# Peptides against a protein of PDB entry 3HUF: the designs that were tried, part 70

Target 1, 320 residues: chain A of PDB entry 3HUF
Amino acid sequence: MWIIEAEGDILKGKSRILFPGTYIVGRNVSDDSSHIQVISKSISKRHARFTILTPSEKDYFTGGPCEFEVKDLDTKFGTKVNEKVVGQNGDSYKEKDLKIQLGKCPFTINAYWRSMCIQFDNPEMLSQWASNLNLLGIPTGLRDSDATTHFVMNRQAGSSITVGTMYAFLKKTVIIDDSYLQYLSTVKESVIEDASLMPDALECFKNIIKNNDQFPSSPEDCINSLEGFSCAMLNTSSESHHLLELLGLRISTFMSLGDIDKELISKTDFVVLNNAVYDSEKISFPEGIFCLTIEQLWKIIIERNSRELISKEIERLKYA

## One batch from the design tools (peptide; aimed at target 1 I43 K76 F77)

Design b2_p30_5_s4 (made by RFdiffusion4, then SolubleMPNN; its pose is not in this set)
Fold by OpenDDE base, seed 2:
Structure b2_p30_5_s4 (fold): chain B 320 residues (1-320), chain A 30 residues (1-30)
Amino acid sequence: as target 1 above (320 residues)
Amino acid sequence: SEKLKELIEEEEKAVEEYKKKEEELKKLLE
């Protein structure tokens, strides 16, 4: 989201969020969803127009700002952004920090980009929320991104957390739910005057972790917790592979269960399968192989003695 | 409001200081 602040109290000492939209900036306007009052004698009644675009798909992957357009409204002394005079037709900016000077005002409006990119685990939830979040200047998507700051988990009562949620947690993304998204939608008008009224996603995250026994206390408790163990997995999802890597596992990939030969068994401590393969092939598992799902592995990993639990399970199956 | 007058006076001082700096910069460039 774009946040503006100003020097010399020309914004009355307020920090304001600018959502996607158009704003008339000047001395003789009233603060609302489309106007920014600036208190200066050096500023025209209607001085500039700010236009913030909705986020692009690229912005979701890069964490870049919504495009910020500035147009001078034919003022006597013009408008500058980052010490450069704005052209007559306006200029567009993708920098994360903008120093905006209106006319001869010695005080500048400082705009800065606060990155927020929300990944959804569920396409139905994305479809429900994407439009509203984009109107807040928040990029949204389903795919993993290095720019992802938040992850929306689906609260299905009694279901195990998804691989996406597990991976998001280990990546130290802020896990949120629909309650946070609802709360974001309610504060849209109030944060116009005070950007500090934006709800704290970390509080939501803390509450999710506290109230769900499927989460460890911290990502650090799980990262490299299985260092020294080896697993084999079907080459199914990149997210599953990355999750197992973050656990510190040595990973071998195979294309079919038929590729699980004596050599692979000798090099691996356990085999990780997806739920569909696990359920279909459970009766046909070779003797002496520890096969489990990612969800079953996660249940072991969240325990403080995860290494001991896995070792015991490996021993039980090798000597059975 | 009295606060608006103070802000205006502070701005006028800042503008005068800025003009002095601009004049000094102009003199340095002459």
Scores: peptide ipSAE 0.024, ipTM 0.375, DockQ to the pose 0.064
OpenDDE base, seeds 1, 3, 4, 5: peptide ipSAE 0.021, 0.000, 0.000, 0.023; ipTM 0.446, 0.250, 0.234, 0.379; seed 4 fails the geometry check

Design b2_p30_7_s1 (made by RFdiffusion4, then SolubleMPNN; its pose is not in this set)
Fold by OpenDDE base, seed 5:
Parts: structure tokens; C-alpha cells; sequence
Structure b2_p30_7_s1 (fold): chain B 320 residues (1-320), chain A 30 residues (1-30)
């Protein structure tokens, strides 16, 4: 989201969030959803127009700002952004930091981008919330992105957390839920006057983790916790692979259970399967190897003695 | 004085606003 602040109390000492939309900026406007009052005698009554675009798909992957358009309203002294005069037709900016000078005002408006990118685990939830979140200047998507700051956990997804949720947690993404999204949707009007009124996602996250025993105390408790172990995995999902990498596992990939030969078994401590393959192929598991699902693996990893637990299961099947 | 410079600046903006209002009026009268 874009946030503006200014020196010399020209914004009344307040930080303001600018959502996607159009704003008239000047001395003789009243603060509302489409106007920004600037308290200076050295600016026009109506000085500039700010237009913030909705986020693009690219912004979700880059964590870049919503496009910020500035137009001077034919003022005598013009408008500058980052010491450059705004062109007659207006200019568009993708920089994360903008110093906006209105005419001869001795103080600048500082606009800065606060990164918030929300990943969804469920396409139905994305479809429900994407439009509203985009109108808040929040990029949204389903795919993994290095720019993601928040991850939506679906509360209806049964008694177990998804692989996406597990991976989001290990990536140190702030996990949020529907209640936080609902709250974001309601604060839009109140946040116009004070950017500090944005709901704290970390509080939501802390509450989720505290109330769900499927989460360890920290991602650090799980990252590299299985260093030195080797697994074989069915090549099905990138998220599952990345999750296993974050655990410190050496990963071998296979296409079918029939590809698990004696050589692979000799180099592998356990086999990770998806639920469908695990349930359908239980009778066809290779002899002398520990097979488990990612969900079963997660239940072991969240325990303080995860390495000991896995070692015992490996030994039980190798020496049987 | 800083105050005289501020008053001069205010006057420069007021004169520009009056010109813009005149231009708008002339455009509406055409």
C-alpha cells in the first residue's frame, strides 16, 4: 500500500494510506476518499492529482508498488517528484519512494510503498477476495512468490494444515485467515485519516499459531532439522519439494513406485508420497523402506525430538 | 522578511487562481 507523510505538519502530522483511486491534492480541499488537504500557503487550492492504479499480476511476483500517477493541475509553480518536474500530461512512477514537492512549498510529501502481497492456498478464496484486496492496493495470487508477505490459511480445509500452509510457515510468511481479510475490508474508511489503524497481521498470526497445535513454536525449529537424511519423492509438486529442501533433506525424485530400485533404497532413508498414492499403493510399498505422507512427516517434524523419531522409524523398517 | 515573502507567494498563487477561473469562464461562454 502507498503511505504518505510530510514534513512541517503540512499533513497535520498524520500518515495516510492511499488506496487505488484518484485524489485531488491542494490547500482548499477537505480530506476524504478522493481529496488530500495540504496545509500550506505556498500551494494552489487544487494543486495536483494523484492516481494510484490497482496492482498488476507482475506486482504480486515483484512486490513492486501500484503505479502512482501525478498530474499538476496547471499550477503556476508546478509539481516535482524526486526533484523532476512533472510533465504537462502527468507522469507515472513505479519507484517505492517518492518525494513530492507542490509548487514552492518548503516541505515535501513523502510517499513510500509498504509491501503487502497476499498468497492464497485456495482458488475459491482468491476468487472471493482478490477484487476487494486489489482495491486496497494489495497484490494477490495463488502461486508461490518471493514477494509474498502474507498467506491465507483456509479454516475450512479440515483438521490438517495444507502443504502450502506448512511451506508458508517455514518461509516466515505471516499466516492470516478469513477474519483478518474481513477486518481489512472494513477499515478502509478509518485508515484514510491514520495509517496506524491498519490491523496488525502479526497479532492474527500469533493467535492462529497459539490456537493450532499443528504449528511448531518457530520456523527455525524445523528449518534444517532433518539435515543429513535422504528422501525419495514422487515428482508431483514444487511446493512439496521446496518444503523438503527447507527441512535440509537430500531429495531424489521418481515418477512411479516401480522406479524405486535397490540402488535408490540403499541411498534413501524414507519415501515421501502424496495422500492418493499412499492410500492406493500401501500393498505395493517397497520392502525395507519407510514410506510416509508429507502430513505424516510434518507431524514428526513439529516434535522436539523429530530426528530421533524419524531415526526410530527408519531403523524399525531397515532391520525388520 | 519571511512573512513578506510568504505574503508575496500567497498573492502569486491567488493571481494564478483568478486566471484559471477567467479561463474556465471564457471556455463556458464559447
Amino acid sequence: as target 1 above (320 residues)
Amino acid sequence: SEKEEEEKLIKEYEEEEEKEEKKKKELLEK
Scores: peptide ipSAE 0.222, ipTM 0.761, DockQ to the pose 0.084
OpenDDE base, seeds 1, 2, 3, 4: peptide ipSAE 0.128, 0.000, 0.200, 0.133; ipTM 0.598, 0.222, 0.738, 0.601

Design b2_p30_7_s4 (made by RFdiffusion4, then SolubleMPNN; its pose is not in this set)
Fold by OpenDDE base, seed 5:
Structure b2_p30_7_s4 (fold): chain B 320 residues (1-320), chain A 30 residues (1-30)
Amino acid sequence: as target 1 above (320 residues)
Amino acid sequence: KEKEKEEELIKKFEEEEEEEKKKEEELKKK
């Protein structure tokens, strides 16, 4: 989201969130969803127009800002952005930091981009929330992104957390829920005057973790916890592979259960399977092979003695 | 009350703008 603040109290000592939309900036406008009052005699009654675009798909992957358009409203002394005079037709900016000078005002408006990118675990939740979040200047998507700051957990009461949720947790992404998204959608008017009124996603995350025994106390408890062990997995989701890498596992991939030969077994401590393959093939598993699902592995890794638990299961099957 | 605060802020900015102009003029005279 774009946040503006200013030197010399010309914004009344307040920071504002600028959502996608159009704003008239000047001395003789009233602060609202379409106007920014700036207190200076050196500023025109109506000085500039700011237009913030909705996020692009690219912005979700890069964490880049919503495009910021500035137009001077034919003022005597013009408008500058980053010390450059704004052109007659207006100019568009993709820089994360904008120093905006209105006319001869000695104090500048500082606009900065606060990155917030929300990943969704399922397409249904994305379809429900994407339009509203985009109107807040928040990029949204389904795919993993290095720019992802928040992850929406689907609260199905009594279900295990998904692989996406597990991976988001280990990546130190702030996990949020639909209640946070609902709250975020309602505060749009209140944050116009004070950007500090933005709801705390970290408090939502703490509450999710505290109330769900499927999470360890920290990602650090699980990261590299299985260092030195080796697993084999079917070439399934990229998230599953990345999750196993974050556990510190050496990973071998195979295309079918028929490719699990004696050589692969000799180099592998356990085999990770998806639920469908595990349930269909469990009767045909070779003796002496430790096979488990990612959900079964997760239940082990959240325990304080995860290495001992896995070692005992491996030994049990080698001596059986 | 809001108008009085706005006028007081405007007056403060006029004083600061005059001080900055004096600093710019002093920098041009060196």
Scores: peptide ipSAE 0.026, ipTM 0.479, DockQ to the pose 0.164
OpenDDE base, seeds 1, 2, 3, 4: peptide ipSAE 0.024, 0.000, 0.023, 0.000; ipTM 0.475, 0.171, 0.428, 0.208

Design b2_p30_8_s1 (made by RFdiffusion4, then SolubleMPNN; its pose is not in this set)
Fold by OpenDDE base, seed 3:
Structure b2_p30_8_s1 (fold): chain B 320 residues (1-320), chain A 30 residues (1-30)
Amino acid sequence: as target 1 above (320 residues)
Amino acid sequence: KEEEEKKIEEEQEKELEEEKKKEEKKKLEE
């Protein structure tokens, strides 16, 4: 989201969130969803137009800002952005920090990008929320992204957390739920006057972790917790692979259970399977190898003695 | 910065007064 602040009292000492949309900026406008009042006699009554675009698909992957367009409204002294005069037709900016000077005003408006990028685990939830979140200037998507700041989990009481949720937790993404998204939707009017009224996702996250026994106390308790162990996995998902890497595992990949030969077994402590393969092939597992699902592995990893538990299960199957 | 803003205000007032005088002069020559 774009936030504006200003030097001195020209914005009444308040920060304002700018959502996607068009704003007339000037001395003789009233603050609303389409106007920004600036308190200075050195600026025009109507000085500039700011236009913030909705997030692009690229912004979801890069964490880049929504495009910020500035147009001078034919003022005597013009408008500058980052000390450069705005062109006659307006200019567009993708920098995360903009210093906007209106005419000869000795105080600048500082615009900065607060990175917020929301990944969804479920396509139905994405379809429900994406349009509203994009209108808040928040990029959204399903695929993993290094720019992801927040991850939406479903509030299903008694359901196991997904691999996506596990991975989001380990990569230190702020996990949120539908209650936070609902709360975000209510803030749009109040943040015109004060950007500090934007809800903190960290409180929502703390409540999720506190109330769900499927989460460890911290990501640090799980990261590299299985360092020195080796696993083989079915080549099914990138998220599963990245999750196992964050656990510190050496990973070998295979395409089918038939590809698990004596050589692979000799180098592997356990095999990680998806639920479908695990349930269908339980009877045909190779002898002398520990096979488990990611969800079963996660239940072990969240325990304080995870390394001892894994070692015991490996030994139990080698000597059976 | 506040003193600079006051100087800019005074310059703008002077320019507006000069523009008014030019418009009055044009109306007298027509």
Scores: peptide ipSAE 0.037, ipTM 0.567, DockQ to the pose 0.087
OpenDDE base, seeds 1, 2, 4, 5: peptide ipSAE 0.028, 0.028, 0.021, 0.034; ipTM 0.577, 0.569, 0.482, 0.567

Design b2_p30_8_s2 (made by RFdiffusion4, then SolubleMPNN; its pose is not in this set)
Fold by OpenDDE base, seed 5:
Structure b2_p30_8_s2 (fold): chain B 320 residues (1-320), chain A 30 residues (1-30)
Amino acid sequence: as target 1 above (320 residues)
Amino acid sequence: EEEEEKKIEEEQEEELKEEEKKKEELLKKL
């Protein structure tokens, strides 16, 4: 989200969130959802127009800011952004930091981008929330992205956490739920005058983790916990591969269970299967190898003795 | 109209000098 603050108390010492939309900036406007009052006599009654666009699809992958358009409202002294005079038709900015100078005012409005990018595990929840979150200037998507700061867990009571949730946890994203999204949707009016009134996602995350025994105490407890072991996986999801890589596993890929030959078995400690293949092919598993699902693996890796548990299961099946 | 514009310019120039002075005082305290 865009946040503005200013030098010399020209914004009354307030930090303000700018959501996507249009703002008239000037001395003789009242602060509301479409106006920003600036307190200086050197600034015109109506000085500039700020227009913040909704996030692009690219912004979800880059964590880039919503486009910030500045237009001077035909003022005598003009408007500058990053020491450059704004053109007569307005200019658009994608920099994360903007120093906005209105006319001759010696104090600048500082606009900065606070990165917030929300990944969804469930397409139905994305469809429900994307429009509202985009109107808050929050990029949203389903696919993995290095720019993701938050991950929406679908709370199905009594279900195992998804591979997406497991991976989101290990990559140190803040896991949130629908309750946080509801709260985030209601704060739009209250944060107009105070950007500090944004809800703390870390408190939501701490509550999710504390109330769910399927999470380890920290990502660090699981990262590289299986270093030195080797697995084979069906070439399925990128998130599954990245999850196994974060565990420190050496990964081989195969296309079918028929591709699991004696050579692969000799180099592999266990085989990771998706639930559908595990359930359908359990009768046809290769002899002498430990086969498990990612969910079964996760139940082992969250234990303090994960390496001993894995070793014991490998030994049980290699010598049976 | 011209006298009102001139008066607004004089008030803006006086305010600019006060704001510049405040900026210099803030910079001296850092």
Scores: peptide ipSAE 0.036, ipTM 0.643, DockQ to the pose 0.061
OpenDDE base, seeds 1, 2, 3, 4: peptide ipSAE 0.030, 0.030, 0.029, 0.034; ipTM 0.633, 0.624, 0.620, 0.632

Design b2_p30_8_s3 (made by RFdiffusion4, then SolubleMPNN; its pose is not in this set)
Fold by OpenDDE base, seed 1:
Structure b2_p30_8_s3 (fold): chain B 320 residues (1-320), chain A 30 residues (1-30)
Amino acid sequence: as target 1 above (320 residues)
Amino acid sequence: SKKEEEEIEKEQEEELEKEKKKEEEEKLKE
């Protein structure tokens, strides 16, 4: 989201969130969803137009800002952005920090990008929320991205957490739910005068973790917890691979269970399968190797003695 | 009107000088 603040109290000491939309900026406008009052007599009654675009698909993967357009409203002294005069037709900016000078005013409006990028684990929830979140200047998507700051957990009562949720937790993404999204959708008016009134996702996250026994106390308890073990990964997602890497595992990837020979079994501590393969192929598992799903592995990883538990299961099946 | 534009310009210049003076006074307090 874009946030503006200004030097010399020209914004009355207030910080504002600028959502996607058009704003008339000037001395003789009233602050609302489409106007920004600037208190300086060196500034024109109507001085500039700011236009913030909705997020692009690229912005979801890069964590880049919504495009910020500035147009001077034919003022005598013009408008500058980052010491450059705005062109007659307006200019567009993708920099994360903008210093906007209105006319000869010695004080600048400082616009800065606060990164917020929401990944969804569920496509139905994405379809429900994406439009509203994009209108807040928040990029949204389904695919994993290094730019993601938040992850929407689907709460189905009594279901195990998904691989996406496990990975989001370990990569220290803030996990949120639909209640937080609902809260975000209602705050547009309250944050016009005070950007600090933006809902804190960390409180939502803390409540999710505290009330769900499927989470460890911290990501740090799980990161590299299986260092020194080796696994074979079969028919799993890229998120599953990244999750296993964060556990400190050495990973070998295979196309089928038939690729697991005696030599591979001698070098691999266990095999990780997706649920579909585990359920269909459980009768044909190679002898002398421990096979499990990501969800079964997660149940072991959240325990304080995860290394001992894994070692015990490996030993049990090597001698069976 | 041309007269109104000249008055607005004069007001802007006078207020710019006041704003600069305030900025200088703040820098002297740091």
Scores: peptide ipSAE 0.025, ipTM 0.547, DockQ to the pose 0.062
OpenDDE base, seeds 2, 3, 4, 5: peptide ipSAE 0.024, 0.023, 0.024, 0.023; ipTM 0.530, 0.509, 0.533, 0.531

